Peptides against a protein of PDB entry 3C2G. Designs and how they scored, part 89

Target 1, 209 residues: chain A of PDB entry 3C2G
Amino acid sequence: IRTFDLLGLLLHDSDAIDGFVRSDGVGAITTVVQYPNNDLIRAGCKLLLQVSDAKALAKTPLENILPFLLRLIEIHPDDEVIYSGTGFLSNVVAHKQHVKDIAIRSNAIFLLHTIISKYPRLDELTDAPKRNRVCEIICNCLRTLNNFLMMWIPTPNGETKTAGPNEKQQVCKFIEIDILKKLMSCLSCEGMDTPGLLELRSTILRSFI

## One batch from the design tools (peptide; made by RFdiffusion4, then SolubleMPNN)

Design b2_p19_6_s4 (from b2_p19_6, 11 letters changed)
Fold by OpenDDE base, seed 5:
Structure b2_p19_6_s4 (fold): chain B 209 residues (1-209), chain A 19 residues (1-19)
Amino acid sequence: as target 1 above (209 residues)
Amino acid sequence: SRLQEARRKQAQEIDELLS
């Protein structure tokens, strides 16, 4: 944990972060967070978030890393781990179709649904710090999901991937009444990515039902 | 088709709910 804290203090610029990533820093963190220590897992996931927008990640194999992280988020109840993990996911899939494919094959769409579903409605959370953190997590999920869905939106150039039956089924889970109620509760939250939520709604309505 | 109509109605209901 001390090592992660020290690394976090040193990784303030993009060049340092890229250097860390090129040295298989992401793999190193992934190895460390396999140990059953909550503080270590928190620190490791936070560090992952800090390096998640690194340019060097485009050349980093994520085939083993992403499934592991997704599983970690799935089984860990810690809001800080979920925040960091979903933040990492949202950043690494951005503008990287190959990475999106890895995440989707690892059932990321369903996981995002599970994450949102496990939290109470935002308008029912009276504790501001908790509400804000949950809001941030949901925003991460929405951004990630929108990034996935755009792969199946027709482009002017006519090249469109078609979502498979399984993916369509997973996407359709977001139009069920219970999840819609939870998503609607986000609209009143300060800092909510309302445009992202509206984009999700629009995309599902146009392309998946 | 009946399925298309059902989907259309569902889409409208969802849109109204989220508007």
Scores: peptide ipSAE 0.008, ipTM 0.393, DockQ to the pose 0.026
Fold by OpenDDE base, seed 4:
Structure b2_p19_6_s4 (fold): chain B 209 residues (1-209), chain A 19 residues (1-19)
Amino acid sequence: as target 1 above (209 residues)
Amino acid sequence: SRLQEARRKQAQEIDELLS
C-alpha cells in the first residue's frame, strides 16, 4: 500500500510513467490487486489511473489486464476503486480500437450500465464529496461509452464496424427510462460531462435504434 | 516470459508479506 502511494508521488512526469509501464508496472499492480485486501486494491487502482494515459500502454498487452480490472470493478463496491477503474478504462480505450474490442468482449458496456444504475441519483446525494465522486464515475462511464460507440458510427468514408446484436442491445439499455432518469439527474451536478451525456443519447438514438 | 516470471515472483513475495 505504501509502495503504491509512494510510487504515485514519484510518477509525476510522463517519462517516469512510461518507464514504469515499460517495466510492466501495470502487470505488477494487477498482480497486487488480486489479493483480497481493500487497501491494496484501492491503492493499486489509483496507481493504474495515474498511469492510464501513458504512451507506453499502447505497447502493453491488455488482454489479461482489462478483463481482470472489469471484474474487479464489478465485484468491489468501492467508489474509489470504481472511480479509478473506470478512469483507467476510459483512458486506455481512447484511440485504441483493439483495446475497445477487449473491453467490449469483456462485457464492459453492460458493466458500465450496471455501475450507473446502481448508484443513487446525484440529486439524492447530500454529501458533496460522495456526490462529486459519483459524478466523476458517471463521467468516466460516459466517456468510455462514447469511445465505444465511435467504433460503430459511420465514417465519412462509409466504413464502419457493425455492432453485434448483444452490443446493440446493451447500448440501447442506456436509453431506457430508468437509466435516463438517473442520467438526467446528473445534469444539475457541477462537473458533469453534459456534452458527453448528450452525445451518448444522441448517438444511440441516431445509430442504434 | 521474463515478465511472467517477474509477476510470479512478485505475487509470491506479496503472498509472503500478507501471510
Scores: peptide ipSAE 0.012, ipTM 0.443, DockQ to the pose 0.016
Fold by OpenDDE base, seed 1:
Structure b2_p19_6_s4 (fold): chain B 209 residues (1-209), chain A 19 residues (1-19)
Amino acid sequence: as target 1 above (209 residues)
Amino acid sequence: SRLQEARRKQAQEIDELLS
């Protein structure tokens, strides 16, 4: 725990972060967070988030790391872990087709739906810090989902990947009435990524149904 | 298809509310 905190304090520039990543820092964190210690898991995931936009991650194999992280988020009910994990996910899939594929194959779309579905409506959360954190988590999910969906959006050249039937079905879950009601409740949060929300629904309506 | 259209309609209504 202390080590992760100290590392976080030292990683203030892109070169240091890249150096950490090149030295298999992500793998090291992944190893440490396998221990059943909630504080350690929190600290590790936070550190992952801190390095999640590192340039060196483009050269880091994530075939084992991403599935592990997704599973961790799935089974751990900690808001801080989920925040950090979804933040990490959203950053690492950005502009990286291969990473998106790994995440999708690891059932990321369904997981993100589950995450959003399990949280209360934002307008029912009276604790402001809690509400804000949940809002941020949902924003992370939305950003990740939009990053996934862009894989299947037709390009001007007419070239596009086609979503498989399972992926399409999972995407369409985000326009069901219950999830829509949940997403509408996000309007109560000042920090909500409203453009991202609109983008998600618009893309689904246009391309997936 | 019928279910999909219903969902589409619902999503459209939500989009209108959020616009």
Scores: peptide ipSAE 0.011, ipTM 0.455, DockQ to the pose 0.030
Fold by OpenDDE base, seed 3:
Structure b2_p19_6_s4 (fold): chain B 209 residues (1-209), chain A 19 residues (1-19)
Amino acid sequence: as target 1 above (209 residues)
Amino acid sequence: SRLQEARRKQAQEIDELLS
């Protein structure tokens, strides 16, 4: 735990972060968080989030890392772990087709739906810190989904990748009324990227046309 | 951007502690 805290203090600039990533720092974190210690897992996932936008990640193999992280998020009830993990996922899939493919093959779409589904409506949460954290988690999930859906939207030249039947079925779950309500509820949260959420809504709708 | 801002703040805090 202290090690991760110390590492977090040292990784405060882009060069340090990139250096850490190039030295297989992400792999090191994922190795450490395999131990059944909740505090360690929380600290490790937070550190993952801190390095999740590093340029060096584009050159880092994630074939073993992403499936592990997804499984960790799936089985761990801790909101902070889920927040950090979904944040990491959202950042690493952005603008990287090969990473999106790894995530999708690892059942990420279904997991995102599961995560959103398990949380209550935001209006039912009276504790502001809890409500905000849940909102951020939902937003992370939806942003990740948006990145996936964008692959299947036709380009101006008419070319597009096609989602498989299983992926299509999983995506269809996001137009359920409860999911849509949660998406809309995020628009009222302070500090949320409202334009981004509106774009996501549009992307979701376009994916079904 | 949010992460960059957090890093900036962290770096500033560290600098203040080391001064």
Scores: peptide ipSAE 0.006, ipTM 0.395, DockQ to the pose 0.028

Design b2_p19_7_s1 (from b2_p19_7, 12 letters changed)
Fold by OpenDDE base, seed 5:
Structure b2_p19_7_s1 (fold): chain B 209 residues (1-209), chain A 19 residues (1-19)
Amino acid sequence: as target 1 above (209 residues)
Amino acid sequence: SAVEKIKLLQELADIPVKP
């Protein structure tokens, strides 16, 4: 815990973050959070989020890291772990096709669907801090999903990867009635910063209408 | 139902994009 807090305090510089990542810092965190300590897991996942935009991650093999993190989020229904983990996922898949492929193969789409499905509608949350955290989690999930869906949208000039049958089935879950209702509720919630929700709306409409 | 889904997608499309 203290070590991760210290690292978090030191890693405010982009070069320092890149240095940490180049030194297999992400792998080190992943090793540490394998211990069954909830506070350690929270702190480690928060640190992962803090380094998730590092340029050095493009050179970091994530074949073992991503499946582990996804499993960690699945088995630890802690809002802070889920927030940090989904934030990490959202950032690392951005503009990285190989990372998207790893995430999809690791059942990320289903996990994101599960996460969104488990949370109540934002309008049902009366506690502002809780509502804000849930909103952030949902936005992380939706941003990640948007990045996946965009791979299968035909571009006028580009070879679009055709979603395999399994990926198509997983994607279809996000247009389920319950999910659409939750998305609409989130979009209608006042005072929420929901750019990710708007992006997802646009992607859903382009993909399914 | 499929019909309900189409209606919801249309409703989703009709939500104004607030910046």
Scores: peptide ipSAE 0.293, ipTM 0.840, DockQ to the pose 0.047
Fold by OpenDDE base, seed 3:
Structure b2_p19_7_s1 (fold): chain B 209 residues (1-209), chain A 19 residues (1-19)
Amino acid sequence: as target 1 above (209 residues)
Amino acid sequence: SAVEKIKLLQELADIPVKP
């Protein structure tokens, strides 16, 4: 725990973060969070989130890391772990086709749907800190979904990646009535990642209308 | 229903974006 806190204090510089990632820092974190300690898992996932936008991650193999993280999020009902993990996922899949493919093969679409579905309506949450955290989690999931959906939007050059039958079925879950209502509720919340939600709105409209 | 889904997608399109 103290080691991750120290790393969090030291890793304020982008070059230091890149140095940590190049030194297999992500692999080191994933090794440490395999121990059944909730505080350690929280701290490790938070550190993963902190380095998730590092330029050096583009050169880091994620074939073992992503399936592990997705499983970790699946088995931990901890909002802090889910927040950090979905934030990490959202950042690492952005503009990286190879990483998107790993995530999809690792059942990320189904997991994201499950996460969104398990939380109550935002208007039913009276505790502001809890409501805000749930909003952030849902936004992370929806932003990640947007990044996946963008793979199947036809480019002006007529090139379109064809979704496999299984992928198409999983994507169709995100246009369920309850999911659309949750997206609409998030768009109505102040202080949200409105640009990311608007991008998803645009993507849904282009893909399904 | 398919009709309800289309209606929700239309409502989603009509949400004003506050900057």
Scores: peptide ipSAE 0.296, ipTM 0.840, DockQ to the pose 0.050
Fold by OpenDDE base, seed 2:
Structure b2_p19_7_s1 (fold): chain B 209 residues (1-209), chain A 19 residues (1-19)
Amino acid sequence: as target 1 above (209 residues)
Amino acid sequence: SAVEKIKLLQELADIPVKP
């Protein structure tokens, strides 16, 4: 626990973060969070989030790490773990087709749908810190979904990945009434990644209308 | 319902982009 806190305090610059990632820091974190300690799991996932935008991650194999993290999020109903894990996922899939493919094969779309679906409406949450955290989680999920949907939008060059039938079916879940309502609720929240949510709105409209 | 879904999609489309 103290080690992750110390690392979080030291990793403020891009070079230090890249150095940590190049030294298999992500693998080390995933090893440590295998211990059945909730505080350790929270701290480890938070550190993963802190390094999730590192340039060195482009050279880091995620084939074993990403499925493990998705499973961790699935089995730990902890908002802090889910927040950090979905944030990590959102950042690592950005502009990385290979990572998107790993995530999709690891049932990420269904997991993200499940996460969004399990939370109450934001207007039902009276505790502001809890509401904000839930909103951030939903935004992380929706941003990740947008990154997946963008794979199947025609590029100006005419090259589109054809979604498999299973992928298409999973994607259709995100235009369910409950999911759309949650997207709208997030768009109404102040201080959110409004640009990312607006991109998803545009993507949904282009893909399904 | 399908009608409700269409209404929500339209409502979603009509949300003004705050600058």
Scores: peptide ipSAE 0.297, ipTM 0.841, DockQ to the pose 0.046
Fold by OpenDDE base, seed 1:
Structure b2_p19_7_s1 (fold): chain B 209 residues (1-209), chain A 19 residues (1-19)
Amino acid sequence: as target 1 above (209 residues)
Amino acid sequence: SAVEKIKLLQELADIPVKP
């Protein structure tokens, strides 16, 4: 725990973060968080989030790491773990087709749907810290979903990836009535990642209207 | 229903976003 906290305090420099990642720091974290200690898991996932935008991750194989993280957030119903894990996922899939493919093959779309579905509407949350954390989690999920949906939108050159039947079924979950209502609630909430939510709104509209 | 989903998608398009 203290080691991860210390690393989190020291890793404010991009070169230091890249150095950690190049030294298999992500692999080290994933090894440590396999122990049944909730505080250790929380601290490790938070550190993953802190390094999730590192340039060195573009050269890091994620074939084992990403499925592990997805499984971790699936089995640990801890808001801090889910926040950090979905934040990590959102950052690592950004502008990386290979990482998107790994995530989709690892059932990330359905997992994100499950995460959003388990939380109440934001207007039903009276505790401000809890509401804020739930907002952040939902935003992470929706931002990640946007990155997936963008794969199937035609580019200006007319090229587009065709969604398979399984991907189509998974994507249809995000246009369920309950999910759309939750998205609307997030768009109406102050202090949200409004740009990310607006981008997803636009993507949904272009994909389904 | 399919009609309800279309309506919600339209509402989503028209929702004013708070900063």
Scores: peptide ipSAE 0.300, ipTM 0.845, DockQ to the pose 0.049

Design b2_p19_7_s2 (from b2_p19_7, 11 letters changed)
Fold by OpenDDE base, seed 1:
Structure b2_p19_7_s2 (fold): chain B 209 residues (1-209), chain A 19 residues (1-19)
Amino acid sequence: as target 1 above (209 residues)
Amino acid sequence: SNQKIIEQLQELADIPVKP
């Protein structure tokens, strides 16, 4: 725990972060968080989030790291772990087709649905810190999903990959009535990424046209 | 400094998880 806290304090600039990532720092964190210690897992995932936008991640093999992180998020009920993990996922898949493919193969779409399904409607959360954290988690999930769906949107100038039948089925779960009601409840909540939600809606519609 | 930190993290990862 102290080591992660110290690392977080030392990783103040992009060069330090890139240096850490180039030295397999992400792999080192993922190894350490395999211990059944919730505080250690929380601290490690927070550190992952801190380095998740590093330029060096584009050159880092993530084939073993992403499946592990997705599994970690799946099995941990801790909002802080889920927040950090979904934040990492959202950042690491951005503008990286290869990373998106790894995440999708690792059942990321279904996991995002599971996460959203787990939480109550935001308007039912009376505790502001809890509501804000849940809002951030949902935003991370929506951003990640949008990044996946954008791969399958036809562009005028290129052959777009089509989503497979399994991916389409997984995406269809996000338009189920219970999920839609939950997402609609987000639009009335302060701090919600309303533009992101509207963008996702647009992307979903475009994906099924 | 980063390499030393990674080595320390790896050393921590090698600690047997108490059952």
Scores: peptide ipSAE 0.028, ipTM 0.553, DockQ to the pose 0.017
Fold by OpenDDE base, seed 5:
Structure b2_p19_7_s2 (fold): chain B 209 residues (1-209), chain A 19 residues (1-19)
Amino acid sequence: as target 1 above (209 residues)
Amino acid sequence: SNQKIIEQLQELADIPVKP
């Protein structure tokens, strides 16, 4: 725990973060968070979030790391772990087709649905700190989903990947009435990335039409 | 199944944007 806190204090600039990532820092954190200690898991996932936008991640093999993190988020009900983990996922898949493919093969789309499904509507949360954290988690999930769906939208050059039948089925779960009601509740919440929600809505529509 | 998907997409499109 103290080591992660100290590392977090030292990893504020992009060069230090890139140096840490090039030294297999993400793999090191992933190894440490395999221990069944909730405080250690929280601290490790927070540090993962801090380095999640590192340029060096484009050259880091994530085939073993990403499935493990997705499983960790799946089995932990902890909002701080879920926040950090979904934040990491959102950042690490950005602009990296290979990483998106790993995440999708690791059932990430279904996981995002599961995460959104387990939280109440934001308008039902009376505690502002809790509501804000849940809002951030949902935003991370939606941003990640948008990044996945964008792969299947035709480019002007006619090059598009086609979603497989399993991926399409998983995406269809986000347009179920219960999910739509939850997404609608997000639009009423202060601090929600409303532009991001609108972008996702547009992306979903373009993916199915 | 397709008709249900279309209906759900229409509902998604009609989600109000907070001004």
Scores: peptide ipSAE 0.021, ipTM 0.490, DockQ to the pose 0.046
Fold by OpenDDE base, seed 2:
Structure b2_p19_7_s2 (fold): chain B 209 residues (1-209), chain A 19 residues (1-19)
Amino acid sequence: as target 1 above (209 residues)
Amino acid sequence: SNQKIIEQLQELADIPVKP
């Protein structure tokens, strides 16, 4: 735990973060969070979030790491772990087609739906810190979904992948009324990435038309 | 150094966390 806290303090600049990632820091963290210690898992996932936008991640093999992290998020009820994990996922898949493919093969779309489904409506959460954390989690999930959907939208200059039938079916779950209500509730949260949610809406519409 | 940090993390990973 203290080591992760110290690491978090040392990894303030992009060069230090990249150096950590190049030294298999992500693999080291994922090894540590395999231990059944909630505080250790929380600290490790937080550190993963801190390095999740590192440029060096583009060169890091995630084939074994990402499925494990997705499973950890799936089975761990801790909001802080889910927050950090979904934040990591969102950042690590950004602009990295190969990583998106790994995540999708690892049932990430279904997991995102499961996470959103787990939480109550934000208007039912009276505790502001809890509400804000849940909102952040949902936004992380939605941003990740957006990153996936963007692969399947024809771009003027890009080879558009086609979503498989299973992926399409999983994506369709996000247009369920209960999910949509939760998404709409996030738009009402102060300080949230409203532009990102609007982008997702646009992306969803473009994906289903 | 990042290497020292990784080594410390590995050492932590080797500590049996009592369930």
Scores: peptide ipSAE 0.027, ipTM 0.533, DockQ to the pose 0.018; fails the geometry check
Fold by OpenDDE base, seed 4:
Formats: sequence, structure tokens, C-alpha cells
Structure b2_p19_7_s2 (fold): chain B 209 residues (1-209), chain A 19 residues (1-19)
Amino acid sequence: as target 1 above (209 residues)
Amino acid sequence: SNQKIIEQLQELADIPVKP
């Protein structure tokens, strides 16, 4: 815990973050958070979020890291862990096709659905800190999902990847009526990335046409 | 240094999980 707190204080500069990542800092964090300590897991995931936009991650092998993080988010019912983990996922898959592929193979789409399904509608949350945290988690999930779906939309050049049957099935879960109602209810919530949600909606619709 | 930080993290990882 103290080490992660100190790291969080030292990793304020992008060059320092990149240096940490180049030194296998992400691998080190993921090794440490395998210890069954909730405070350590929270601190480690928070640190992962802090370094999740590092340019050096493009050169970091994530094949062993991402599946572990996804499993951690799946089994750990902690909003702070889920927030940090989904934030990390959202940032790390951005603009990196190989990372998207690793995440998808690791059942990330289904996990995102599970996370969204777990939380109540934002308008049902009266506690502002809780509501805000849940809003951030949902936004992270939606941004990540959008990043995945965009891979399967034809480019002007006619090049597109085709989603496999499993991926298609996982995506279909997001058009279930209860999920759609939940997502639509978010459009009126303060703090929601409404443009991002509308973009995702458009992307989902285009994925089924 | 980043190296010292990584070493400290590895030391934490080597802590035996008490059953």
C-alpha cells in the first residue's frame, strides 16, 4: 500500500510514467495485486489507471496482464477496483488493435455487460458519491465497448475485421431490452458522457446492419 | 529510480500469502 501511494506521488510526469512502464511497472503491479489484500488491490488498480495512457504501453506485452486484470474485476465486487480496472481497460485498448484482440479473447465484452448489469440505474442512486462513481464505471465500459465495435465497422478503404460468432453473441447482450433501458436512462444523468453514449448507440446499430 | 521502484514492488510480490 505505502509503495503504491509513493508511486502515485512520483508518477505525475508523463516521462516518469513512461519510464515506469518501460521498466515493466505494469507487470510488477499485477504481480503485487495477486496478494489477497483489498487495500493493496485498490491501490494497485488505481496506479494502473494512472499509467494506463502511457505511450510505452504500446510496446508492453499485455497478454499476461489483461486477462489477469479482467479476472480481478470479474471476481472483486469493489467499485474502486472496477472503476480503476475499467478505466485502465478503456485507455489501454485505445488505438491498439492487438490489445483489443487480447481483451476480446479474454471475454472483455461479456465482462462489460456483467458490470453494467450489476449496477442500478443512475437515477435510482441517491448517494451522490456512489452515483458519480457508478457513472464513471459505466462510461468506462461504454467507451471500451465502442472501441471494440469500431473494429468491425467497414472503413472507407473496405477493410474490416469480422466479429466472430462468440463476439456477436456477446454484443447482442447489449441490445437486450433491460440493458437498453438502463443505457437510455443514462442520457439524462448529470456527468454522463452523453455524446459518447450516443456514439455507442450508433455504433451498436451499425454493427447489426 | 524506476528500477528501485520495481525492485520494491517485486519485494512486495514475494510476500508469502498467509493461508
Scores: peptide ipSAE 0.027, ipTM 0.551, DockQ to the pose 0.017

Design b2_p19_7_s3 (from b2_p19_7, 11 letters changed)
Fold by OpenDDE base, seed 5:
Structure b2_p19_7_s3 (fold): chain B 209 residues (1-209), chain A 19 residues (1-19)
Amino acid sequence: as target 1 above (209 residues)
Amino acid sequence: SNQEKIELLEELANQPVKP
């Protein structure tokens, strides 16, 4: 715990973060968070979030790391773990097709669907800190989902990845009635990442209309 | 139903966004 907090305090510089990642720092964190300690898991996931935009991650193999993190989020209904983990996922899949493919094979779309579905409407949350955290989680999920869905939008050049059967099944989750209603609810709520929500709306409409 | 999904997608498309 204290070690991760100390690392978090030292890792404010992009070069230091990149150095940590190049030294297999992400693998080290994922090894440590395998221990059944909730405080350690929270601290480790927070540190993962802090390094999740590092340039060195483009060269880091995530084949073992990403499935583990997704499983961790699935089994820990902790808002802080979910916040950090979904934030990490959102950042690592950005502009990285190979990472998107790993995430999708690891059932990330279904997991994100489950996470979005379990939270109440934001307008029903009266506690501002809790509402803000839930908002951040939902935004992380929706941003990630948008990045996945964009993979199957035809480019002007007609090159589209055809979704495999498993991918098609996961893509159908975007247009489930409950998810559409949740997205509409988020778009009507103040304080949301409106640009990210609008991007997802646009992507859904282009994909399914 | 598929029809309900289509209607929701249309509503989503036309939903005004609060600035």
Scores: peptide ipSAE 0.444, ipTM 0.913, DockQ to the pose 0.046
Fold by OpenDDE base, seed 1:
Order: C-alpha cells, then structure tokens, then sequence
Structure b2_p19_7_s3 (fold): chain B 209 residues (1-209), chain A 19 residues (1-19)
C-alpha cells in the first residue's frame, strides 16, 4: 500500500512512468495485488491507471496482464478497483489493435456490459461522490466499448474487419435495450464525459443503422 | 423485440444532448 502511494507520488512525468514500465513495473503490481488485501488491490489498480498511458506499454506484452486485470475487476465489487481497472483498459486499448484483440479474447466486452448493467441510473444516486465515481466508470466502459466497435466500422478504403460469430454475439451486447437506455440516460446527465458518449452514440448508429 | 431495439436506436439518434 504505502509503496504504491509513494510510487504514485514519484511518477510525476512521462519519463519516470516509462522507466517504471520498462522495469516491468506493471508485472510487479500484478504480482503484488494477488494478495487478498482490498487496500493493496485498490492502490495497485490506481497505480496501474497512473501508468496506463505510458509509451513504454506499447512495447510491453499484455497477454498475461490484461486477462488478470479483467478477472480482478470481475471478482471485485469495489468501485475504486473498477474505476482504475476500466480506466487502465480504456487507455491501453486506445489505438492498439493487438491490445484490443487480447481484451476481446478475454471477454472484455461482456465484462464491460456487466459493469454498465450493474449500476443504477445516475439520477437515482443521491451521493455526489458515488454518482461521480459511477459516472467515471460508465464513461470508461463506454469509451472502451467504442474503441472495440470502431474495429468493425467500414473504413473509407473498404477494409472492414468482419466480426467472427463470437465477436458478433459480443457486439450485440452494445445494443441491448438496457444498455441503450443506460447510454441515453448518461447523455441526459450533466458532468458526464459527453464527448465519449457522443462518440459511442455515433459508432452505434453507424454500425447498426 | 427487434422493433423495440430499432425504436430505441432512433430515439438515441434524435436525443438532444445536454451540454
């Protein structure tokens, strides 16, 4: 715990973050958070989020890390873990096809669907800190989902990755009635990542209309 | 139903977004 907090305080610039990542810092975190301590897991996932945009991650194999993180956020009902984990996922899949493929193979789409479905409507949350955290989680999920859906949108060059049968089944989760209603509710709320939600709206409409 | 889904997609398309 204290070590992760200290590391978070020391990682003020991209070079320090890249140095940590190059030294297998992500692997070290994933090893430490295997200990069943909620505070340690929270701190470790927060540190993962802090390094999730590091340039060095583009050269880091994520084949073991992503499935582990996805499992971690699946089994922990902790909003802080879910926030950090979904934030990490959103950042690492951005503009990285190989990372998207790993995440999808690891059932990330279904997990994100489950996470979104777990939370009540934002207007039902009276506690502002809780509401804000839930908003951030949902936005992380929706941003990640958008990044996945974009893989199957026809490019101007006519190259479209066709979704396989399993991928198609997962993609259908994005347009489930409950998910669409959730997206619409989020678009009606102030303080949301409106740009991210609008991007997902656009992607859904282009994919299914 | 598929019809309900289509209607929701249309509603989503036309939904005004609060800034």
Amino acid sequence: as target 1 above (209 residues)
Amino acid sequence: SNQEKIELLEELANQPVKP
Scores: peptide ipSAE 0.452, ipTM 0.916, DockQ to the pose 0.047
Fold by OpenDDE base, seed 4:
Structure b2_p19_7_s3 (fold): chain B 209 residues (1-209), chain A 19 residues (1-19)
Amino acid sequence: as target 1 above (209 residues)
Amino acid sequence: SNQEKIELLEELANQPVKP
């Protein structure tokens, strides 16, 4: 815990973050958070989020890290862990096809669906800090989903990735009635990442209409 | 139903977004 807090205080610049990542800092965090301590897991996942946009991650193999993190998010009901983990996922999949593929193969789409589905409507959350955190989680999930769905949208050159059977099944989860209603609810809610939600809306419509 | 889903997608497409 204290070590991760200290690292979080030290890693304020991109060069330090890149240095940490190049030294297998992400692997070190994922190793440490395997210990069943909730505070340690929270701190570790927060640190993962802090380094999740590092340039050095492009050179870091995520084949072992992503499945682990996804499993951690799946089994840990902690909003802070889910926030950090979904934020990490959102950042690491951005503009990285290989990472998207790892995440999808690791059942990330289904997990994101599950995460979105488990939270109540934002208007039912009376506690502002809780509501804000849930909002951020949902936005992270939806942003990540958008990044996945974009893989299957035809490019101007007519090239598109064909979704496999597993990907198709997972993608179909986000056009379920309850999920669509939740997206619509989010789009009507203040304080949401409205641009990101609009992008997802557009992506859904282009993919399924 | 599939029809309900289609209608919901149409609603989504036409939904006014809060600024």
Scores: peptide ipSAE 0.450, ipTM 0.915, DockQ to the pose 0.046
Fold by OpenDDE base, seed 2:
Structure b2_p19_7_s3 (fold): chain B 209 residues (1-209), chain A 19 residues (1-19)
Amino acid sequence: as target 1 above (209 residues)
Amino acid sequence: SNQEKIELLEELANQPVKP
């Protein structure tokens, strides 16, 4: 625990973050969070979030790490773990087709749908810190979904990945009434990642309309 | 229903975004 907190305090420099990632720091965190200690799991996932935008991650194999993290989020109904894990996922899939493919194969779309569906309406949350954390989680999930949907939008160059039948089914399931209502709720809230939510709105409208 | 989904998509499209 103290080691992860110390690392989190030291990893304010981009070169230090890249150095940590190059030294298999993500693998080390993954090993440590296998111990059944909630504080350790929270600290480890938070550290993963802190390094999730590192350039060195482009060279890090995520084939074993992503399925593990997704399973960790699934079995730990902890808002801090879910926040950190969905934030990590959102950052690592951005602009990385290979990572998107690993995440989708690891049932990420279904998991994200489950996470969004689990949380109450934002207007039902009276505790401001809790409401803000839930908003952040939902935004992380929606941003990740946008990154997945963008794979199947025709590029100006006419190259579209044909979604497999399983991928299409998962995408259709994600864009359920409850998800649309959550997106609308988030767009009505102040202090949200409005640009990211607007991008998802545009992606949905272009894909289904 | 599919109709409800279409209506929600239309509402989403027309929803004013608070800056």
Scores: peptide ipSAE 0.450, ipTM 0.914, DockQ to the pose 0.047

